# Peptides against a protein of PDB entry 5EG6: the designs that were tried, part 27

Target 1, 151 residues: chain A of PDB entry 5EG6
Amino acid sequence: RLRSQTVSTRYLHVEGGNFHASSQQWGAFYIHLLDDDESEGEEFTVRDGYIHYGQTVKLVCSVTGMALPRLIIRKVDKQTALLDADDPVSQLHKCAFYLKDTERMYLCLSQERIIQFQATPCPKEQNKEMINDGASWTIISTDKAEYTFYE

## One batch from the design tools (peptide; made by RFdiffusion4, then SolubleMPNN)

Design b1_p13_1_s3 (from b1_p13_1, 4 letters changed)
Fold by OpenDDE base, seed 4:
Structure b1_p13_1_s3 (fold): chain B 151 residues (1-151), chain A 13 residues (1-13)
Amino acid sequence: as target 1 above (151 residues)
Amino acid sequence: SSFTYSPSGYGLF
């Protein structure tokens, strides 16, 4: 049994050569900082430095080496992604992964599948767009490639 | 700087 505090979180892992997400399992991924002008591809140049919100990153599975397309990591405020936040990324805050060069598509967990979820513009706040719970992620430091959560 | 390679490609599965 999972505690409610862990059930509400989302965990990314790779199984059977595919990306999966689970409320009960997680995998280890490298988060690589890229230059803003880095092109999409399987081969990319990693930039040194601390990651800030608004910057372009690559998520790479530590086991398989599989990667997601270029993402922009954005700060989350409740059910919204912030478009202009640029402070350093913190494990104390939830984040969202915008798929770069898409129409507001975010990395999202839906019924144990990883999908693209289209955020809705926030008419009242130009610097925010609305996401769902599945598009809100928590970064947890770990040296374990996969882990199943249970009580 | 350094290069990182994805031997199995990329995408949402």
Scores: peptide ipSAE 0.018, ipTM 0.529, DockQ to the pose 0.042
Fold by OpenDDE base, seed 5:
Structure b1_p13_1_s3 (fold): chain B 151 residues (1-151), chain A 13 residues (1-13)
Amino acid sequence: as target 1 above (151 residues)
Amino acid sequence: SSFTYSPSGYGLF
């Protein structure tokens, strides 16, 4: 389980006021849990507790304090994002970050840049959206993170 | 909490 305000890393960092990705440079980010009705903005109220799939989160650079737009963290099953999964987020599983209030746009790593990738709907599986590998993320906690995991 | 917001329409780079 991943707690709110957990500091985690991926091929993600902030440079020059922009978000960049690199296989050689990692950045530490706070993952803040928000209420589902929290508005977009630089100021927001962080909700305490363990993060579950389907909940709204903010990724904040631990160094610069720069934040991405509100995201919904979703569980990943192979190359699909699950729309209705609500179990606790596990660092043992991959996840996807849906950009809230978009048409199936997900955070995606492409050529060392972070882009928005539009997922393809699954007509036969309405609870799933097809994503690419670049939109599948692995959360790795830092020593400042509070977490538990189950296998 | 207050942080710097980085909006993006297409990309986040």
Scores: peptide ipSAE 0.018, ipTM 0.538, DockQ to the pose 0.034; fails the geometry check
Fold by OpenDDE base, seed 3:
Structure b1_p13_1_s3 (fold): chain B 151 residues (1-151), chain A 13 residues (1-13)
Amino acid sequence: as target 1 above (151 residues)
Amino acid sequence: SSFTYSPSGYGLF
């Protein structure tokens, strides 16, 4: 299970006031759970509790305090984002970050830059959207607390 | 409650 906490990723970090990607550096971010109806803004209220897929989150750089737009964290199955998964987020499972209120735009790593990648609808499975590898993220908590794995 | 800075200049918006 994943709670609002500090997480790290191999690819995403902040340097010089900008988001950068690197295979050699790890960036630490706070992942904050928001209400589904929380508006976009520099100020926001954080909910306590375990984060579930489908919920709205904010990624905030632990060093600079820079925040990305509101995201919906989604479960990933192979190269598809699941639109209706709602189980607790697993730190051992890849996830995707959908930019809220966009047309299937996801955070994506491309050539060491963070971009938006537009997922394509899955024709035969309406609860899935096809993403690329760069839009599949691994969350590693900096917390030493025990957690369970969900399959 | 939290206050942050938006990386709007990076092109994610």
Scores: peptide ipSAE 0.019, ipTM 0.554, DockQ to the pose 0.034
Fold by OpenDDE base, seed 2:
Structure b1_p13_1_s3 (fold): chain B 151 residues (1-151), chain A 13 residues (1-13)
Amino acid sequence: as target 1 above (151 residues)
Amino acid sequence: SSFTYSPSGYGLF
């Protein structure tokens, strides 16, 4: 059986110029909405508006300014990433971060490291890809005044 | 970089 609840209790943060995870350290990030055709780079144009699943985003560390590559935020159903969900992103739902322009690579927490995990096609469900618990993320707003996701 | 309003201030775990 598959579990819907993420088992990881570690927080993503940046240390020493690298992305790490720790149960003792809190890392805050800006989630920036990009245009679908935005190119990869340190310089990027942020779109205005509310983020929906399926859209391209940039995660930028609030402290160091370091950013991950462009990601597509996807809705999670149990241990699957939904490829066609397009409703507004909600704190009530776990999400997955697909590394844009890769072969099903997702941002994943493994032990204390942030890695890329390759999802596998979901049998008989073309709109889903099988991920693991480490690739399922929960977004917690650090400031309600800046919280624009649905809860 | 050009920045406009977007969801900001999130923790991931």
Scores: peptide ipSAE 0.020, ipTM 0.547, DockQ to the pose 0.272

Design b1_p13_1_s4 (from b1_p13_1, 5 letters changed)
Fold by OpenDDE base, seed 3:
Structure b1_p13_1_s4 (fold): chain B 151 residues (1-151), chain A 13 residues (1-13)
Amino acid sequence: as target 1 above (151 residues)
Amino acid sequence: ESFSYSESGYGLF
């Protein structure tokens, strides 16, 4: 049932207290599950359990401890983020990270920078938002804090 | 497959 997808060569990592993008390097992150009602802050309460699409998460760099704002992890189909998907997050699926409490802002790789990209509503599909390729991410499990990629 | 909090961490790309 699960679909295999092409691995991206875009990597998210933290260096010097800032988020960076690289085609060669990436860092490891803790994906922390939060309660839906958890407030924004540097301190937060982590929930146990499997992460499902639609849930609120915190991405924390395993090395620096730098964290992004609260995100909602969403399933991706082609160039659309699915707003109502709630199945378990899988390495076989692409995902998007919606910045919680924003107007359709998603984490996006543009050039060598991590930016917020505003998704466009799908007029005919209320349960979808159109994103660009840079806002589509692939998750892989890793035991390494840093990784250098060679094709 | 599914993901949860782990000391192993995750890579994003």
Scores: peptide ipSAE 0.022, ipTM 0.563, DockQ to the pose 0.287
Fold by OpenDDE base, seed 5:
Structure b1_p13_1_s4 (fold): chain B 151 residues (1-151), chain A 13 residues (1-13)
Amino acid sequence: as target 1 above (151 residues)
Amino acid sequence: ESFSYSESGYGLF
């Protein structure tokens, strides 16, 4: 099996209408699969099925219902986001969340804030974009009480 | 292993 390295011990959560990070709190989100042509908005049509890299998703806070803009979930290889990976998303893999319709902007944890980080193109690898550690995420099912990662 | 849409929640870190 594949192993993923956790680059941050802080968890994403929503507080006071803003996205925050905490090393002591775990924020739970619903990951909604959308059609590729789904428009941005508070209301959206959820598509059933297995989530694959490259697909459009919505992250919705399980508590407040607040949602991030449409994201494309991308596979991560080392510190690069893969642009053309399309295999099923796995909890064993790191992922990145590309802000749809932006110039290489990715969801990023910086300090205690959630920001957009602009990835750098890879000239020799057109199917990859360089991201920082904060833009590399690990998804954990909330069905698990504990999570163990391996190096 | 893969994910499918459901009413289950996910943690991100």
Scores: peptide ipSAE 0.024, ipTM 0.533, DockQ to the pose 0.270
Fold by OpenDDE base, seed 2:
Structure b1_p13_1_s4 (fold): chain B 151 residues (1-151), chain A 13 residues (1-13)
Amino acid sequence: as target 1 above (151 residues)
Amino acid sequence: ESFSYSESGYGLF
């Protein structure tokens, strides 16, 4: 059985024109699906449809409109990012955000800062990259609907 | 769709 309880978490947040983490504040973001060939820029074309792992997305702060660079959302298996997963993104599963067109750089929380963390290739599994815990993210819907999820 | 993001591995219930 489970009981409701307060947990200590840090949320991606925008303050002062910078991305950071806060235990008291959270940032709400629009996640936009892009075409794989969409160029980087302040203006971009949003694609319709449900987001799948491996697809290119833009995270845009709902308040400030600030956006991160193009990301590829990847499925996480333990402490590895899966490079070839393509099933629909689940809010009940951890994900990683690969900085598109980088050498294995992932969006990562370190202390209270959002940084880029370079993943290490998996020697035994070419379809995986080793990431740290800070590069594993849980998506929480901002919908007002009550729901329960387990991670 | 709008989301918030956390590195937490804990579930909400």
Scores: peptide ipSAE 0.025, ipTM 0.622, DockQ to the pose 0.061
Fold by OpenDDE base, seed 4:
Structure b1_p13_1_s4 (fold): chain B 151 residues (1-151), chain A 13 residues (1-13)
Amino acid sequence: as target 1 above (151 residues)
Amino acid sequence: ESFSYSESGYGLF
């Protein structure tokens, strides 16, 4: 289970004041749990406790303090993001980061850039959205870096 | 606990 803490994410790091993507490098970030009704802003209140899928989080670079907009962390099943999963986040599973209050926009790796990728609704499954591989992220705690992950 | 950041710190491109 994952709490508000410092984590490492593959393909994401900060260099020279910009977010960069790399297959070779990992960046260290704080993942902060927010209230569902927390507004976007330069200051926010961090909640204690275990992070669950479906909850609102902030990713902040541990070195530079650069941040992303509010995200909803969602469970990934193959190439789909689950919209209604609410169990605790597991470091053994991939996740997707939905840009809160957007039309299915997800944080995505594309040609060593970090972009927003619009997911496609899954016609047969109302609780799923189709994402690409670049929108599926692997996260691990900084004190548990001995995992091997497969794309 | 509160956290503050600069709005210019958003790094999506």
Scores: peptide ipSAE 0.019, ipTM 0.514, DockQ to the pose 0.037

Design b1_p13_3_s1 (from b1_p13_3, 6 letters changed)
Fold by OpenDDE base, seed 2:
Structure b1_p13_3_s1 (fold): chain B 151 residues (1-151), chain A 13 residues (1-13)
Amino acid sequence: as target 1 above (151 residues)
Amino acid sequence: MKTGEVPTWQAKF
């Protein structure tokens, strides 16, 4: 039997000093490109340029300054995160945020909570990890300007 | 996408 599914949209938000997923409020975040060898910490060096999949980024709340740990932004194909994609990040395309230096932990939305979800290795494809829907994010820039990417 | 300010969201089924 076919069932109609309700889709809910939630936004990453900071409230009361905590990250959460809100259906009503969205947080504006700076996504900062880091060097691959940048250490974890409150202070970090931001790189200029276009963000590519596979690169290390920091998400920083523009209001509170609260930041998530270093993340590797990865391209998403259906229910899998691609480990070797390196093309420029496409806004509006689903992406995943791997918690750097973890065992396949990804930033994940679970109801109103932001949690870590452990991806499962894809047995047939070494360049993919299986994630859940909650670990798939869409980025929309507050700057509505169109971008042209150069190699 | 450049380094910059963005909102993030997730659609859940």
Scores: peptide ipSAE 0.115, ipTM 0.731, DockQ to the pose 0.037
Fold by OpenDDE base, seed 5:
Structure b1_p13_3_s1 (fold): chain B 151 residues (1-151), chain A 13 residues (1-13)
Amino acid sequence: as target 1 above (151 residues)
Amino acid sequence: MKTGEVPTWQAKF
């Protein structure tokens, strides 16, 4: 049997005015819950409460204040993004970030770059879209991240 | 997960 491959972890990070994927540094981001009808802009109204899949969020770098466009956070099952999942987001589960108002574009890690990856429709399952591994993210709290780095 | 400050990451094989 083939032995397990070495896992390479990369983190979303902001450097030089750009989002990138770093193997050595991680960025802390505010995940702001927005209304579904919130328009794109530097100023936005933040909702309180627990984030659910299918809701609109803003990722804002806690250091630089740089933000990504509005995203819809979606649940991930294997290599598929679920379009109709609406349960509370769990830090222990994979998620994907759909770029709002795009043709199935998702926030994706490609080597050291952050790109947009176009998902493929699932002909058999209209409630799913095919994504790659780079478009699958795990969210962890800052305290847990610090613990992991210091261990 | 509550709205707030968190880091994100992705593992590649």
Scores: peptide ipSAE 0.106, ipTM 0.740, DockQ to the pose 0.037
Fold by OpenDDE base, seed 4:
Structure b1_p13_3_s1 (fold): chain B 151 residues (1-151), chain A 13 residues (1-13)
Amino acid sequence: as target 1 above (151 residues)
Amino acid sequence: MKTGEVPTWQAKF
């Protein structure tokens, strides 16, 4: 007999001055496109246009203004992050957030915590890195949030 | 997807 498992979601949220993963509360974030050569800092120049995989972004909490370090948004195929994908980012599709200028560190949830997870290189596929499920995220726009939350 | 305000979440299946 097969045991069924309930599907659950966790949302990126800011509470008490910290990023965490909440099962009940979600945060609204600005995702800002940056130049590839933009330096790390609280002040940054935002580019207009469509975000593509492989580009540098900043996630900023719309309420508190707290921001994560510069990230490279990458396309996800199952449990792998694609390193060479450069097509436009698709809402509601899985993505990963590589912490820029690190050794394969990705934004990851572990229970209620937001951590860095080190991806493992794929020996036979140079264009992929292995990530865990906690490092796979889905982005939805505010106009699609109700469908996701109340489904 | 353009730069803007979005909620971010992770689903466990």
Scores: peptide ipSAE 0.088, ipTM 0.746, DockQ to the pose 0.037
Fold by OpenDDE base, seed 3:
Structure b1_p13_3_s1 (fold): chain B 151 residues (1-151), chain A 13 residues (1-13)
Amino acid sequence: as target 1 above (151 residues)
Amino acid sequence: MKTGEVPTWQAKF
């Protein structure tokens, strides 16, 4: 039995000076690798190279220059964020963005809004935190930005 | 993935 799957997508986007979740507008962002000890600010030093899970990154809107706070990009397995994964970030693989220096707050999509969602510790697995689907993101390079979903 | 310009999205199935 073949099954079709309907996919609903929302994109991180900047509109009117705010981050929001758009079903129509595709936002492109520079993802900048930072040093782990980089301070928060509008100005920051960027490292070149490949991004690995667990590293600190900045997401900057390519159009407006508006940036989110420093994030730690984490690997996602189902509904859990992995705290100790350190392999290279892979395109089309789910990831989560932990807001650095917060109590388990993750960048989360909630309808049209971008919010912070507090993850729940995994009682039996200290290297995992439970997140919701809204906190699970997919990132791809711009040369692969065109995707069509089929039913 | 190397640093650079990327789009981001959330997909729900």
Scores: peptide ipSAE 0.234, ipTM 0.829, DockQ to the pose 0.037

Design b1_p13_3_s2 (from b1_p13_3, 6 letters changed)
Fold by OpenDDE base, seed 1:
Formats: sequence, structure tokens, C-alpha cells
Structure b1_p13_3_s2 (fold): chain B 151 residues (1-151), chain A 13 residues (1-13)
Amino acid sequence: as target 1 above (151 residues)
Amino acid sequence: MKTGEVPSWLAKF
């Protein structure tokens, strides 16, 4: 039996010192490019330039200033994260956030909680890891959103 | 996408 269902949009946001996903509330995040050898810490050095897949980034809440640990932004193809993609990040495409220095852990939405999800290696494709839908995100610039609102 | 220039929403559809 197949049931008709609609998808409810969720947005990452910060509340009470924790990261959540909500259909009612949303947070705006700065995505800061870091050097590949940048160490984890509250203070970090930001690089200039355009973000490419495979690079290390910091997600910082524009309101609270809270940040996630260092992430590697990866390109997504269907339900797989690409490990060797290095082209410029496209906001219109899905992406995944690998928690740096973990064993295939990705930023993931589970219900309304943000958790770590362990990706599964692709046996036949060494350059891919299998992720779930919860680990796939879409980036939307607030600047673009504001501009669209007044069109 | 340029680093840290403007904030972004992270959305799930």
C-alpha cells in the first residue's frame, strides 16, 4: 500500500545551545572556509575565496555565534556522498557535511534532532559513501531568498 | 559560493 504524503520542509536552527531542525523556525549560518590543516577550536582562521567540495568549513549561527565542529562539505549524488569531488559548491545541489576526523560521520536530521549518521562504504565505488536522506542538505543564501521575496 | 560573505539557510525538503 502506497500512501500519499507531502514533504515538510525543515530548517537547521539553534535553540537553547543546541542544534535542531524545525519547520517553524530557521537559523541563518555563515559558512566559513578553513585551511585543510586548521585545528579544532573556538577561534579559527577563515580563508578567502570560493568554497569547493572537499574543503573544510565551519558553520556558525549568525545570531548566537554557536558553531559546529569542523566539517568537510561533500557533493551528493542521490544518496551517496562523493569523496573526491572538488568543484565549486552549488547552492542548488544537495550537499553533505562530514564531521572531520571521524569514521564517516555526517551531520544528519532525525525527526527534529541533529545527530551524527555513519555512512556506509560503497563496496564497488571507493570514491563514494552511502548516506541517508537525513544527511543531505540544501544551502539557500539568505540574500537570494530576500531578493526573491521582493520580485 | 563565497566563504562567509552572507549567511545561508540549511534546508531539508
Scores: peptide ipSAE 0.415, ipTM 0.902, DockQ to the pose 0.040
Fold by OpenDDE base, seed 2:
Structure b1_p13_3_s2 (fold): chain B 151 residues (1-151), chain A 13 residues (1-13)
Amino acid sequence: as target 1 above (151 residues)
Amino acid sequence: MKTGEVPSWLAKF
């Protein structure tokens, strides 16, 4: 017999200078919009405005100030990342974080570890890359914590 | 969503 496995909700968290995922602890992150030509570094210039898919962002821990490398936030359709979507980022909708200037590496949760997962090209759709479930994230603003939601 | 205004959780359900 094969039984489906249910995974508990996990959140990206920073502890001890490391990124990990926890079901009990969560980090709150600022999502900063960057220019597409912004260089990698601890210091960066933040843009104003609404974040759109395809744009470059920095995820910065609100407590520690630790940041991930520059990411491109991409829209997710099922188990694919859309490469050419450019509409405004929607909270509570799944997204993926492509590590900029990599070969299809995405921010991914594997068990409790944050890793890079290499997406594979979609054979029939050039504008999509196949990701795993671990590379799909949901953004939830802390100001909406009062709402009950379920995915 | 706007850039850097409100901290967000990154969640996996």
Scores: peptide ipSAE 0.440, ipTM 0.910, DockQ to the pose 0.040
Fold by OpenDDE base, seed 3:
Structure b1_p13_3_s2 (fold): chain B 151 residues (1-151), chain A 13 residues (1-13)
Amino acid sequence: as target 1 above (151 residues)
Amino acid sequence: MKTGEVPSWLAKF
């Protein structure tokens, strides 16, 4: 059995048509790869293949079908989002979700609410943006639920 | 990870 360390019990969840975070309830989301030129909408065309950092994705609740706007999934290094990383997305590795076509807005957890957090450009590193902990997420596939997680 | 096949939890750790 593989083991993983966790520090928080917060999960993205959908309730009443809204996205929020919960310590007691969790949602499972499909992460759909989109074409870079896919337009925003409730209906979208999904691409096959492996998701890489820098690509456009749709997060869709497996239960309600509710979806967030188009996101660019970005690799996270501590408290920075990497703008130029393009390797395959790794589960159990922290990532950030940039809201596509915004001014550095990222999907962020603030207490129990899902908000947009504006990242700050890194003064000395043009390929990075500074985010907060709330804008960092970990992806865990449900087929990995057999893993033991420690808080 | 592969697109859209297996649902995932988005967790805060």
Scores: peptide ipSAE 0.407, ipTM 0.900, DockQ to the pose 0.040
Fold by OpenDDE base, seed 5:
Structure b1_p13_3_s2 (fold): chain B 151 residues (1-151), chain A 13 residues (1-13)
Amino acid sequence: as target 1 above (151 residues)
Amino acid sequence: MKTGEVPSWLAKF
């Protein structure tokens, strides 16, 4: 299970004050759990507890302190993000980061750039949105964790 | 297919 802590992720790095892709190194970030009603801004209140899918989080670079906008962490099933999953986040599975209050925009790796990419709705499954591989992320806890995972 | 830049800023807490 994942909680507010330091994590590493592949191909996400901060350099020169901007988020970008790095094929050379894993980026180290703090993942912070927020209240669902937390407003956007440089300052935010962090919640304690295990992170569940559907909850609002902040990713903060452990080196520079640069932060992404509020994200909703969502469970990934194949090429889809699940909108109604609410179980604890598993480090053994890929996840997606929905940019909160957008029209299906997800954090995405495109070549050497970090972008937001619009998911496609699933007509037959209203609880799913289709994402590309670049929008699927692997998270590894850098401190004590229930599970160890490498990719 | 819609894409866009991702804004970012320094976190303070």
Scores: peptide ipSAE 0.281, ipTM 0.861, DockQ to the pose 0.925

Design b1_p13_3_s3 (from b1_p13_3, 6 letters changed)
Fold by OpenDDE base, seed 5:
Structure b1_p13_3_s3 (fold): chain B 151 residues (1-151), chain A 13 residues (1-13)
Amino acid sequence: as target 1 above (151 residues)
Amino acid sequence: MKTGEVPVYKAKF
């Protein structure tokens, strides 16, 4: 199970004040659990506890303090993001990061860039959205707050 | 297919 803590993820790196992709280096980020009603901003209140799918999180670079917008962490099944999954986040499975208050925009790796990419609705399954492979992330927990490593 | 830039923030605690 994942809780508010430092994590590493493949291809996500911060350099020069911006998020970008790195095939060489894994960045270290702190994943913060937020309340569902938390507003966007540089300052935010962090909740304690295990993170569940569907909850709002902030990814903050452990080194630079740069942060992404509020994200909803969602469970991934094959190439779909599950909208109603609410079980604890598993580090054994891929996840997707929905940009909160957008029209199906997800955090996505595109070559060497970090972008937001719009998911396609699933007409037959209203609880799913189709995402590309670049929008599927692997999270690895780490006890080193500012630890980075090379792939 | 819709894409866009991701805004970033400087987190303050």
Scores: peptide ipSAE 0.391, ipTM 0.900, DockQ to the pose 0.899
Fold by OpenDDE base, seed 3:
Structure b1_p13_3_s3 (fold): chain B 151 residues (1-151), chain A 13 residues (1-13)
Amino acid sequence: as target 1 above (151 residues)
Amino acid sequence: MKTGEVPVYKAKF
C-alpha cells in the first residue's frame, strides 16, 4: 500500500525547475493525499492515510519543492486507465495520473519531456479510457520499511 | 491526440 511518503518513479526527474525524463537520475517525490474538494494552488492541505485509486494527489519534488497539478491516481490495466478502481494503490501495478479537471489529460512521458496527453474514451467500457504507454507509471516507495517493487 | 505542457507550481507548506 502507498501512503503519503517519498516515492520514486522511472523517468520522472526535476532539474532546472522543470519536470523531465532522465535515464540517468531518479527523482524523489512526495506523494501527498488531498481532499477531493481541494482547490489548485501552491498551498494545500495534506491528508494522512493510505492512498487509494481515484483519490486526488500532489506530486512534489523532495528537493526543489516543485509540484505538478492536482492529479487523480488511477489504476492501469494494460493500456487502459480504470476510472472506478478505488482499492489501495499498489506498487505492483502501473498507474496513471489524470490531470484533475481536464478532458482526459494524463501525465505522460514523451522522449525527455513530461507532457499531458489525452486519453481516448472506451465507448463499450465506460469505466476505462485508453492511454498511451508513456502515461503508464511505476511507483516505487523509497520507504525502506515498505515493500519495494521493481519492473 | 491532444497534448500539452504541464504547468508546475512551487509547493508551499
Scores: peptide ipSAE 0.348, ipTM 0.890, DockQ to the pose 0.910
Fold by OpenDDE base, seed 2:
Structure b1_p13_3_s3 (fold): chain B 151 residues (1-151), chain A 13 residues (1-13)
Amino acid sequence: as target 1 above (151 residues)
Amino acid sequence: MKTGEVPVYKAKF
């Protein structure tokens, strides 16, 4: 399961063909590693390997098969997303999901809705972007090649 | 600042 870091704990899930957040319900997801050159689409090739920050991933609901757009998983430090972190993704760290090919749009929890929210550039640190607290996520379960979430 | 809807896809392998 995927959890947003906010005052109240919310879990990402799929209902009615849409992504939502719930305080009770949650979904199981696969985080698939993609090639950096992979185009957007319903069909995509999953790459083997341990996921690192900065890499392109697809978040897919294991039950419904619904997927979010291509995301770049980024490491979070305090209230900023790190643009140049490239170490292996860890369950010990918060992460953010940048919507690939957008102007600093990140996957964000707003109340019970899943939206994209624009990060603000850090004037003093070009390798960081200031994100909304709802854009900070926690990964619950991981695998070597794929990150999975189970009940 | 900007917000928006998130497009959703049906994954196919």
Scores: peptide ipSAE 0.390, ipTM 0.896, DockQ to the pose 0.928
Fold by OpenDDE base, seed 1:
Structure b1_p13_3_s3 (fold): chain B 151 residues (1-151), chain A 13 residues (1-13)
Amino acid sequence: as target 1 above (151 residues)
Amino acid sequence: MKTGEVPVYKAKF
């Protein structure tokens, strides 16, 4: 299980107040669980507990304090984001970060830039959206005391 | 497909 904690991911770090991509650097971030009705802002209330897919989270750089917009963390099945998955987030699976209150925009790695990229609806599977390969992320906990394997 | 820049914030606690 993944709790609100410090995590790391490849190809994402903060430099000069902006999020950048680097094949050589790993960024360290706090992943904060928010209430589903939490509003966007620089100030927000953090919930304790295990993070589940479908929940709203904030990624905050542990060094600079820079944060991304509110994100919904979604489970990834191959090249699709699952819209209705609600099980606990696992490091064993890839995930996607939907920018909350957008039209299917996801956090995406594009060369050396971090962008938002629009997913494509799956006509035959209403509970899935097709995402770019760069929109699939792997999270690694940097605080083992707050993480246990879940399978 | 649509792409765009990602807005960022300074988190305050």
Scores: peptide ipSAE 0.366, ipTM 0.893, DockQ to the pose 0.894

